# Designs tried in a protein design run: peptides against a protein of PDB entry 5H65. Part 245

Target 1, 294 residues: chain A of PDB entry 5H65
Amino acid sequence: QYLERTPLCAILKQKAPQQYRIRAKLRSYKPRRLFQSVKLHCPKCHLLQEVPHEGDLDIIFQDGATKTPDVKLQNTSLYDSKIWTTKNQKGRKVAVHFVKNNGILPLSNECLLLIEGGTLSEICKLSNKFNSVIPVRSGHEDLELLDLSAPFLIQGTIHHYGCKQCSSLRSIQNLNSLVDKTSWIPSSVAEALGIVPLQYVFVMTFTLDDGTGVLEAYLMDSDKFFQIPASEVLMDDDLQKSVDMIMDMFCPPGIKIDAYPWLECFIKSYNVTNGTDNQICYQIFDTTVAEDVI

## One batch from the design tools (peptide; made by RFdiffusion4, then SolubleMPNN)

Design b2_p30_6_s2 (from b2_p30_6, 9 letters changed)
Fold by OpenDDE base, seed 3:
Structure b2_p30_6_s2 (fold): chain B 294 residues (1-294), chain A 30 residues (1-30)
Amino acid sequence: as target 1 above (294 residues)
Amino acid sequence: SSKFEEYEEIVSEILNDKENPYVFPRWFRE
């Protein structure tokens, strides 16, 4: 996709929609606190949501731990179950269900755990020992997903979320429909449970200046711009450091813009109508900046 | 099964580990 470089002053005079290649300096960006740039996006309803943080999830799992596991739902053809009573002051009952593949427990790195009453810390530790973890609760006739406000699947350090609006939750026994119960692909799990999975995205606004004009461009990207997955960055200190370094390189604090490096990127213009107000907006696309940093 | 017993032990160790809380990254704590 070859495009001639166009100065911002020329772009600002043209009607949308169009695609451009530009060379500009990053004067500023929002949000300045980069952790706030990570959002969840629904591919169906297009709603943007905040990613729950540690404190948010702690509350959800604490609430979930107030319910007692139903002994009638233990040890099915799908899973083997064990209940623990914690010796702490809360005296929590934790039920763990080990999902079987054709009646046989798989290897730990292939095994899915269903957990009732676990804390965030416990669940995260378990996700490092087993393939994945699903927080669940005892329903009327079957285990059910605990809450879509929490991850429906924790695999390693990745928390997978579902859309509350677009999902029609099904009970846990629907995992039986999966032929392979060793490779717990998030999309397959979501489909079995009636979940529309949300996508992690970086959402930012860049103020670009090439000396001829100033333009605000919107960035919504999952893994191309930084060459860092938005789905992993919140749970990885090294990736966070990398994003910080990239942004500091293009927009260094305490330095005048004249010394900023040039950023080459692609932007597309589009029309936005809000009542009687019609304006042209810009979005960054098909752009990678990480190669300039590495 | 022997595998089930092994998994029970892993879970038990995690549930009884009160002195070692999971350390979360900075952006997740904020």
Scores: peptide ipSAE 0.679, ipTM 0.962, DockQ to the pose 0.929
Fold by OpenDDE base, seed 5:
Structure b2_p30_6_s2 (fold): chain B 294 residues (1-294), chain A 30 residues (1-30)
Amino acid sequence: as target 1 above (294 residues)
Amino acid sequence: SSKFEEYEEIVSEILNDKENPYVFPRWFRE
């Protein structure tokens, strides 16, 4: 894309909507705690949701572990089942269902696990040994997804979430509709189970200053701005460090703004109306900062 | 099947490993 560079002072005087190319310094940003910038976005209803952290998931899976697996739901044409009783004082029951492909168990790296009563730690460990894991519970006549507040699919280190508002959950046997039961594509799994997948996004507010004016710009981006997938950053220490470094470079603590590097980006203006109050807002788009930093 | 037995062993090992919790990255713990 090509746009002529426009000073902020000129932009601030213009009506919306318009697109601009700017060169400005990042005076400040929010949230300062960058982990809070990672959100879940529904492509259908456009709601933003918080990503559950470790503590949130622990609670959900602890609650799930209080339920007893239904023995009548074990060993179907779709999966082979095994139930364990833990040796801890509580005697937790864990049911693992190994999903078959055309009646045959696939290789471990191709195998989907359905788990009842597993802890977050156990589930994450299992996701490293098998293709993917779905937390489930025993329903009335079939296994069902445990809760949309938890991932519907854990594949490697990626936690896939679904929208509670837009999803209409179907029972696990609907996975039978999948022709390929080895790759376990998240979108296919979601479709089979009636889930609208959420998208990971970075959500931030930048205060930009080019010496002629100051404006705040909104950032909602999944993988372009940092060249780091929002879907992976929470579960990767190295990616987290990279984001930290990028933001520290543009907003170095303890020094004056005059020493800050220049940021080149695209912003678009748009109108927001709240009753009689009209406001022009700005959003960063189609911008990559990593190319100039890394 | 041989695969089933193998997978059971893998799961059993994980379920019985009480001393080695999964270590989560910093941003996920917060």
Scores: peptide ipSAE 0.680, ipTM 0.962, DockQ to the pose 0.915
Fold by OpenDDE base, seed 1:
Structure b2_p30_6_s2 (fold): chain B 294 residues (1-294), chain A 30 residues (1-30)
Amino acid sequence: as target 1 above (294 residues)
Amino acid sequence: SSKFEEYEEIVSEILNDKENPYVFPRWFRE
């Protein structure tokens, strides 16, 4: 949409809610450690949570590996199973279940694996050889999702997470409801398992300065602002470099703000009540930096 | 099946490869 450019000094005096087009310099941003800007957002309860990093997942999968696969749950109509005992001192048991399509194993690039007792490294390697991987555990009567603190689906380099608060987990046999057991669309898998999928978002706070005033604007965006999917950036070095470069361009270290480029963006104001305090906040929306650099 | 055997082999190779850990990108290791 089109709006006339409004100086920040004028915006700061106006009541909310309103929408503005602004031209300002990015004086600073938070978090400075950009990897911390990537978060998971629930579309249902709107909770924001951190994306588990390598260390977090290592712990979860290590705990999962302490459980023994139930031999009674092997080789169902849904999957063919194999159990390995590792040759290390721990003698870890790993069960892998290869999901079938209408009773037939599909091609590897179409095959979903269910894994018990795998490490993060092993699971990630497997996700590169097969279509996708679901970490599972042996339940009382069926395989179940291991832990919503870990991905419910790893497809290539994408880790798909579910909301702990909003999900009502169903057992793995509910994957039978999927007509097509070759494409493994994350949303379909989530629906079958009773999972509310989380969405990757960039969450940042920009301090904007146009010379007339200074305001902080909140950014929550999945793929528009940077033209980079938040869902892919954590697992892609090139995308990380791109985000770094963009932020360095707008807020170059060791340079005076007078030399910063101008950023054109849309912001909306809104009211926030904290007890007796009424505060006006600002959020960036419908903005792509690649197109708005002047 | 032959396909199952093939898949078993792929998994076995991964499970028995302790010398080559998966290398994660920088932001994921933080």
Scores: peptide ipSAE 0.679, ipTM 0.962, DockQ to the pose 0.899
Fold by OpenDDE base, seed 2:
Structure b2_p30_6_s2 (fold): chain B 294 residues (1-294), chain A 30 residues (1-30)
Amino acid sequence: as target 1 above (294 residues)
Amino acid sequence: SSKFEEYEEIVSEILNDKENPYVFPRWFRE
């Protein structure tokens, strides 16, 4: 894609929709706390929601741990089960179900765990020893996903979430529909369980200034802008540092805008109706800035 | 099975290790 550069002053006078190539300085951005830029987006209903953080998940799993695993649901053709009772004042019961492939337990790096009553810490530790972990609860006739407010699948350091609005949850035995129970692809797991998976996205607002005008542009991007997956950044200190460095480079604190580097990007204009008022908004698209980082 | 027993041991070790909580990255804690 190639477009000639257009000054912001000219863009601000034109009707939407149009696409532009611009060269501008990043005067400011929102949110300033970059961890807040990471959101979950539903591809079906298009709602944006916050990513649950440590404290949020701790509460969910604590609540889940108040429920007792149903012994009648242990050991099926799909999984082998073990129940532990923790030796603490509360006596928490934890059930772990090891999912089998054609009646045989796979290697640990291929094995999916279903867990009842686990803490966030325990679940994350388990996800480092096994392929994946699904937090579950005992339903009336089968195991069920614990809560869509928590990840439906934890694979390594990636937490996969589903849309509460669009998902129609099915019980755990529907994992039987998967022919290969060693490669736990998140989309396949989601499909089997009736989950509409959410997409991690960076959501930011940039104030751009090229000296001819000032324009506010919206950024919604999953992995292109920073060349960093939004799905991994919250759980990776190095990726977080990289995002910090990129933003500090384009918008350095304590420095006047005259010394800011130029940012080249593509923006598209579009019409938005807010009540009785029609306005033109701008969105950044097809732009990568990571190459500018030394 | 032998593999099941092995996995039980792994889980048991994690469940009984209360002194070493999982350390989360900065952005996930905030």
Scores: peptide ipSAE 0.680, ipTM 0.962, DockQ to the pose 0.908

Design b2_p30_6_s3 (from b2_p30_6, 12 letters changed)
Fold by OpenDDE base, seed 3:
Structure b2_p30_6_s3 (fold): chain B 294 residues (1-294), chain A 30 residues (1-30)
Amino acid sequence: as target 1 above (294 residues)
Amino acid sequence: SSKLKEYEEIVSEILNDKENPYVFPSWFRE
């Protein structure tokens, strides 16, 4: 899509909706603390929510560990089970269920673990040794997902979350509907368990200035703008550093805006009605800035 | 099975490793 460059002063006078190509300097951005820009977005109800961090998950899994695994739910056609009792003052019981593919245990890098009573640290370590991990609890008649406030699937360093509002959880035996139990695709797992998966997004507000005018543009992007997946950034120091460097390049601290580099991007205008108040807002779209940094 | 035994040993090692907690990146800790 080719658009002629339009100065901000002209854009500010036009009605919405329209699309523009602009060249402007990034005067400022929010949130300044970039880790706060990472959110979860529901594709169905469109709700934005915070990503649980270490402390949040520690609490959830600690609570989960207070529950006792039901011995009657061990060793089904779907999984082989073992229960451990930790050698600590708590005497925590941990149940791990190794999911089978047509009755056969797959390779470790293909194997899904269901875990009851595991800590965040243990679960993350396990996710590096096996394909993926699902935190579960013993339900009335079957294993069930532990809590949608925690990841429904941890695969490598990626925590996959589901929408509490839109999901209608089903028991773990519904994983039987998956013909291939070696390639644990998050969307397939979610579908089997009745989960509407959330999407990681960067959510930011840019103040753009081209010398003719100033406008605020909204950014909601998963992986295009920075060429860094929002789904991976929280768990990767190098990616975090890269995002920091990109933002410091376009909005360097301690120097005047005259020395800032120019940013070329696409923005679209749209109307927002809040009661009797009508406002035109702007959103960045189809824009990649990483190529300017690399 | 031999494979199951192997997997159980991996899990056991992780559950008994009290000296090496998982270290998370800064953005996840905040």
Scores: peptide ipSAE 0.683, ipTM 0.962, DockQ to the pose 0.921
Fold by OpenDDE base, seed 1:
Formats: structure tokens, sequence, C-alpha cells
Structure b2_p30_6_s3 (fold): chain B 294 residues (1-294), chain A 30 residues (1-30)
């Protein structure tokens, strides 16, 4: 998309909604800490949620571990099952169900595990040995997803979450509808289970200054702006460092803004009503910093 | 099957490995 460059001073005088191409310096940004910028966004209801921390997940899985796996739900056409009793004083019951592809166990890197009573640590370790893991519980007649407050799918180091408001959960046997039970594409799993998947997004506020004016622009982006997926950055120190370096490049500490590089980006204006106050806000869109650095 | 036994062994090893907890990034532990 092509737009003529417009100075910020002109933009600030115009009514919304409009789209602009700008060239400005990043005077400042919020939040300063990367992990605070990563959120979960529902594409349907547009609710923004915090990414659960270890402690949050521990609570959920601890609660799940208090439940006893139903032996009647073991070993179906969909999966082979085994139940363990841990060698701790509590004797925690753990059920693992190995999902089959057309009645045959696939390779480990293709195999989906359904787990009852597992800890966060165990689940994460399992996700490194197998394709993916779904935390589940025994329902009345079938296995069910444990809790949408926890990941519905852990694949490698990525935790896939679903929207509580928009999802209408279906039982685990609905995975039978998937023809391919080896790749376990998160969106396919979500669809089968009635889950609206949440999207990892960077959420930031940029203060932009082109020398003619200053405005704040909102950034909500999953992987385009930094060319780094928000879904991967939290679990990868190198990617985190990369984002930090990018931000430091555009907004270097300890030097004056005159020395900052220019950023070219697209912004759109929109109206926001807060009570009796009508305000024009701005959002960055369709921008990649790697391509727009001048 | 032999494959099932193999997978069960992998799970068993993980369930019995209490000395090596999964390490999360620092922010995740906060």
Amino acid sequence: as target 1 above (294 residues)
Amino acid sequence: SSKLKEYEEIVSEILNDKENPYVFPSWFRE
C-alpha cells in the first residue's frame, strides 16, 4: 500500500478515521519490559489477556492432579492409555493417553499426548519428547479439556491458549474428525475441540516525534513489526535480546533524540469516546521495522 | 506394542525424574 508521507503536525489537525504514512523518531515507548508487552488476543471478541505465569499454571495443574482418572475412559480407538501412581507421599495419579493415527501409534515426534494429573514441569518435558501435549480431565463419558485457563495444546515451547468467552468446548473424541493425526496443527486441534485460539501479540504504545509534532501510536502486532513471533519470544532468550536490540536501536538510552534513527510506518486514526470526551487515537499497522529503518 | 512400551518408558522416566525440574525463563517464574 502506498501513501504520501504526512507530517505529524498535519495529522494532529485532521479528523478520524484516516490512514497515514509517516516518518518519525521513536521518542519513547511503553512498556519498557518486553514480557509486559506480550499479551493474548482473541480475534473474535478482541479481549486482551495476560499470558499466564508459571505460578498460575501450577495452581491449575495442582487442582487437576487432585482428580482421579476414570479407568473406564482408558484405551479407546483414539488412544492407548496408561496410569501411573507417583512415588511421592501423596500418590498422585497420572494418566497418559497416546493418540493413535488410524489405530496405529505414530512416531514420537508425531504423537499427541493427553495427560491427566501431570505437573507443569512434567507436561513441558513431555512436550519435548513428543509432538504435543493436551492437559485433560475425565468427564462423564469422555475425556475433556482440563481448563481453558491453561494451554489447550503445548507444542515444543509454545503454549497455545483458547478464549474462554468465545469457545464452546467439545469432548476429546472430536479429535477423530481430524484426518491427519500426526501434524497436530494448533488451529485444527482448536477447531475440533470447539476452541477459539488466542493470538500472541505485542502490545505497545509508541511516542512518535518528527520534529513537527508528537503523537502516541498504539501497536498490536503478532509477528510483522519485529519479524519475530510474539508466540516464540517469551521462551527464547535470543529472540528477546533481538527485540531489545531493536528497541534500543530506535530509542537508544543516554543520547538525545536528534541522534535517533528515523522510523517509517503506517498509522491509522480512530475515534474513542470516554464519557463526554471524544479523543482521536492512532494505531500502527502494516509496518515492519526491518524494512522501514532509515 | 513395542512402540507403546517405549513411549511408556519415556513417560515413566519423566515422571520419576524429580531432580531435574523444567527450567522456565525468569519472567515466567515471576
Scores: peptide ipSAE 0.628, ipTM 0.942, DockQ to the pose 0.745
Fold by OpenDDE base, seed 2:
Structure b2_p30_6_s3 (fold): chain B 294 residues (1-294), chain A 30 residues (1-30)
Amino acid sequence: as target 1 above (294 residues)
Amino acid sequence: SSKLKEYEEIVSEILNDKENPYVFPSWFRE
């Protein structure tokens, strides 16, 4: 994919669609608060949505804890169950279901937990002791996923989300369709439960300036640009620091643009029609920042 | 089973540990 470097002034005069290689300085970027750049994208309906943060999930799980586990749904061929009552003013009920593989409990690092009434803190702690955790609730005839506003699967430090618009949820017993109940591949779990998985992406707008012209380029990338998975960055302080460092390097605060480093990247132009107005937009693609930046 | 009892104990320890909340990274707390 060799492209000759093209100045921005020339690009701004050309029709879309085209691909370019550019060398420009990052004058500015949005969002300035980088945690806001991490979004969830649906591959089916293409909706972009915010990733729920700690406070959001606390509310969801608090609400879930107001529901009482149905004792009739305990101990099936799929899972062994136990219910705890917490020592608080209201006596919160917590049900944990240990998923079995052909009637046998797997190793802890292979074991999926289904949890009713757990707090975010408890769930996250559990996900570090077991393979993964699914927040659930007691449905009419079976356990069901708690809420697609929360993760449908927490595996280690990764929170997997599903699209509310595109998913057609199925009950927990559909996990029986999985032959291997030890690996718990997120996509397989999602398929079994009728979930369309959302994808983590970095979404940013770069203002690029090469001295001949200025243009805005859109960045939507999962793991190539920063060489950091968007799916992991929110839950990893070191990765967050790395992203911060990269952006500070390309767009250092408090100094003039003349001192900024040059950014080499690929951009593609495309047409966007908004009513009667035709606009050419630009998107960064197939670009990785230099490793020496980190 | 012995394994089930072991797992239940792990869960019990977590559920009874009220003094040590899970610490989240900064970007997730915001």
Scores: peptide ipSAE 0.683, ipTM 0.962, DockQ to the pose 0.908
Fold by OpenDDE base, seed 4:
Structure b2_p30_6_s3 (fold): chain B 294 residues (1-294), chain A 30 residues (1-30)
Amino acid sequence: as target 1 above (294 residues)
Amino acid sequence: SSKLKEYEEIVSEILNDKENPYVFPSWFRE
């Protein structure tokens, strides 16, 4: 949809809701530490939550490793199992279950691993050798997902998370419902296990200035704005550098705003009610800035 | 199964490799 460019001073005087095309300079942005902009969003309950980082996951997997794998749950029709005892002071037991496709082990790049007692480092290394990894624990009668605070699926360098509020977890044997046990589509895995997948999003606040006025605009975007998937950026140094470069280009440190490049974007206004106070807020939408960089 | 043994060996190598921790990107470590 084509919209005429509207100056910010005019926008600031108008009632919401409306959509605008603007040309403005990025005076500043939050969070300044860009890694903090990456969040998880539930498409059902719309809760935003932090992405667990290395330290968070280390703790979760350490706690998981304190539990002993149940030998009775080894070697089912769904998976072949082996248990290792690590040669450390604690003698940690690690159980790995290799998921079969119709009773046959698939190729490594098609094989899903279920792991009990693995460290974050081990799990990530395994995810690079196999299709994907699910951290699990021994339940009463079946393997169960370890914790929704951790990824329910690690596929390559992508950590897939589920919503604690909206998910109703089912046991691992429900993976049997998947006819094809080689592709391991995250949404299919989630459905089988009763998980509502969370979505990675960039969450930022831009202060925009076109010389006629200044307004703050909210950004919540998964992959369009930077042309970089939020789901991959945390685990990819090159993508991180790209985001940094884009933001530095539009908002270079130590440089006066007069020298900043112009940013063209779409914003929509909306009303927010706080008691008796009505506030108009703005959100960036359908905007790609990477084209200006590349 | 020869394939199973192969996979078990891969896992064993990873579990026994204490000298080379997985290095995470900067944003993930923050």
Scores: peptide ipSAE 0.681, ipTM 0.962, DockQ to the pose 0.917

Design b2_p30_6_s4 (from b2_p30_6, 8 letters changed)
Fold by OpenDDE base, seed 5:
Structure b2_p30_6_s4 (fold): chain B 294 residues (1-294), chain A 30 residues (1-30)
Amino acid sequence: as target 1 above (294 residues)
Amino acid sequence: SERFEEYSKIVEEILNDKENPYKFSSWFLE
């Protein structure tokens, strides 16, 4: 897309909605703690929610570990099962179900695990040895997803979450509908289980200043702005450092704004009505920050 | 099956591993 550059002072005088190309300096941004910028977004209901932290997940999995696996649900055409009793003080029962492909266990890097009673640590370790892991519980007649407050699928270091509002959960046997039980595409798994996948997004507010005016612009982006996936950044120190460096480059601490680099981006204006009050807001879109050679 | 036994051993090793792979990143220590 192509738009002529418009100064902020001109934009501030215009009605919404409109799209603009701007060149401005990033005076400031929120949140300053960048991990707080990573959210989960539902593409259907558009709900924004926090990414559950380790403590939240620990509680969920601890609660799950208090439940006893139903022996009647072990070993189906879909999976082979084994149950362990841990040697810790509580003696947890952990059930692991190895999902088969056409009745045969696939290679480990192709194998999906269903786990009852596992800890976060154990689940994460398992996800590094196998293709993916789904935390489950014993339902009345079938295994069921443990809790939508926890990941429905852990694949490598990626935690996939579903929308509680939009999802209508189906039991685990619905994975039988998947022809390919080796790749375990998150969207396919979600569809089979009636889950609406949430999307990781960076959510930030930029204060932009081009010398003619100042405006605040909202940023909601998954992977384009930083060229870093929001889905991976929380689990990767190197990616975190990269985001930090980018933000420090555009908004260096202890430096006067006159020395800040220019940011070129697209913004769109939109109306927000609160009662009788009409406010024009701005959102950054279709923008990638320039890579700097460090 | 042989593969089932192999996978079971992997799981057992993990269940007996007391190390925690989760560490606080620099972002969370701010």
Scores: peptide ipSAE 0.614, ipTM 0.898, DockQ to the pose 0.646
Fold by OpenDDE base, seed 3:
Structure b2_p30_6_s4 (fold): chain B 294 residues (1-294), chain A 30 residues (1-30)
Amino acid sequence: as target 1 above (294 residues)
Amino acid sequence: SERFEEYSKIVEEILNDKENPYKFSSWFLE
């Protein structure tokens, strides 16, 4: 869409809601430590959550490993099962269930694993050898998702999380409702299990200055702004470097703002009421900066 | 099945692998 460029001084005087095209310099941004910008967002309740770090997940999976797999739940029409006893000091019981497609085990790159008692390291290794992994536990009558505080699906290096508030978990046998048991699309898996999937987003606040005025604009974006998926950045050093380079380009350290490059972007204004206070806020939308860096 | 045995071997190898591929990103240390 075409929008005429509007100076910030004019925007600051106008009522919301409106959409603008602007050209401004990035004076500063928050958070400065960019890993802190990656959050999980629920599309239903709109809650923002922190992405669990390795230590958090280790605890969850350690707790899960204290449970004993129920032998009665093994080898159903949905999956073939095997149990191992580890030779380490703890002697963990690990159950792996290989999900079948129409009664037949698919190729490894198409196969979903359900795992009881696995460590984070083991689960991550498995997700690189098979299509995907779901951490599960033995319920009363069926396997169940282990914990929504951990990923409900690990596919490659991507950890998929669900919203605790909006999800109503169903047992693992509900995967039978999926016609195709080879692709394991995260949204389809989530739907079958009653999970509202969370979205990885970059959450940042930009201070923009075009010489006529200064305003703060909010950024919440999954993959458009940087042309880098927020879902992959935490596990990929090269993507991290790319994000760093982009931000350093627009807001270079050690030089004056007069030498900063111009950023062209779209912003929308909106009204926010907090008690008796009524404020106009701004959000960046439909903007890609990566093309300017390449 | 033959495929089940193959997959089981893969799992067993992983369970016996002491190396931890999960590294803490340097991004968090900055």
Scores: peptide ipSAE 0.614, ipTM 0.898, DockQ to the pose 0.621
Fold by OpenDDE base, seed 1:
Structure b2_p30_6_s4 (fold): chain B 294 residues (1-294), chain A 30 residues (1-30)
Amino acid sequence: as target 1 above (294 residues)
Amino acid sequence: SERFEEYSKIVEEILNDKENPYKFSSWFLE
């Protein structure tokens, strides 16, 4: 657990894998545009994905809206349904299914909505009035998740995504397996629907310098490093400002590195083979910047 | 049910609302 501090010059000469405690200055970091550091990570296949932009989601939901809700799938034991035709020129069909708990509609803050044909804006608004929203489509025999390229669950401002590669989707009626149909825990919903949920992570490359040497360390962290959840930062201006402040503190623009604060980190080395080239890489782990004394 | 009607009204209001609340902050525009 405890490691003595090792200078970077010594680390750079050692074979991998090993773990180190270091004290170094953050000379630079990538990406400089911090929103680009937020990624989606699959805990099973370890693929990193970009968080879809609103434009991407708009396209998906527009495509979904071209499909007509199947009236035969309305009003099951699981949910009560209603279909609207929008007043716009195109007359879009929107079906909303209110999921019941033991045959009774729960309170709005406990109610899950399944929506066909909704726009991103509508879905987001609905997620603020109800517990959560799942974008769905009419399948042959049941409602199905619309598209794993879009969130499988939206709760408030949090968009929950699933891994396309690792998920084996099951139809909506599998939500019946959930005993509690009021809390709608994302992991439980994912399990019921055969989804491997993706995790929001900060992905960054730090260039660290302790005066004896320089090395690049990879950071992949969900909520420990900044003490800020990666899952919430994209939709929260205050959290964004906090991340900016932290990075500006450790890597202040316009001043020399000699004036930078020291960063205490744990790093691990590991071997990477790239064709015929074998190299040692480094990753930051178990590190919280808020614990550093500056 | 009464609750169904209440929820339906909420949905209807949203479907008729033209404002788009989903916008990225300036963090993405830097």
Scores: peptide ipSAE 0.613, ipTM 0.899, DockQ to the pose 0.622
Fold by OpenDDE base, seed 2:
Structure b2_p30_6_s4 (fold): chain B 294 residues (1-294), chain A 30 residues (1-30)
Amino acid sequence: as target 1 above (294 residues)
Amino acid sequence: SERFEEYSKIVEEILNDKENPYKFSSWFLE
């Protein structure tokens, strides 16, 4: 796709919807604290949610640890189980279920763990020793997902979340529907468990200025704009630094806008009705800024 | 099985490890 460059002053006079190629300076952006730009987006209901913080997850897993694993749910055709009692004052019970493939435990890098009563730290460590971890609890007749406020799947350093509104949770035995229980694809796991997976996105508002006009443009992007996956940035210091560098390049602190670099991007206009007011909004699309930085 | 015992040992080691190496807080302190 190619469009001729259009000045902002001309764009501001035109009706929506339209697509534009622009060249403008990034006067400012929101949020300034970039970690706040990372959100979870439901592709079905389109709700934007905050990514739970470590403290939030700690509370959820602490609560989960107060529940006792049901011994009747141990050792099924799907998984082999073991229960530990921690050597502390409270004596926390931790149940780990190792998911089998055709009745045989797969290699560690292929093995899914189901865990009851684990802490965030333990779960994260386990996810680096095995393929992935699902926090679960003992239900009435089967293991169930612990809480959609926590990740339904932790794979490496990636926390996979599900939409509370759109998901209709099914019990853990529904993982039996997966023929290959060695490749734990998040979408496949989600489908088996009735989860609508949330998508990590960068959500930002850019104030663009090309000298002819000023325009606010909305950015919602998963991995194209920065060429950095939003799903990985919160757990990777190097990726965070990269995002910081990119934004500092376009918006150098303590420097006047006259010295800012030019940003070339695509924006699309669209109509928004807010009560009785009709306004035209703008969204950045199909734009990669990292090409000029890397 | 032998693999079950191996995996159990790994889990046990983690459950007895009190360190938290997966803390990325620098970006949140801005």
Scores: peptide ipSAE 0.614, ipTM 0.898, DockQ to the pose 0.611

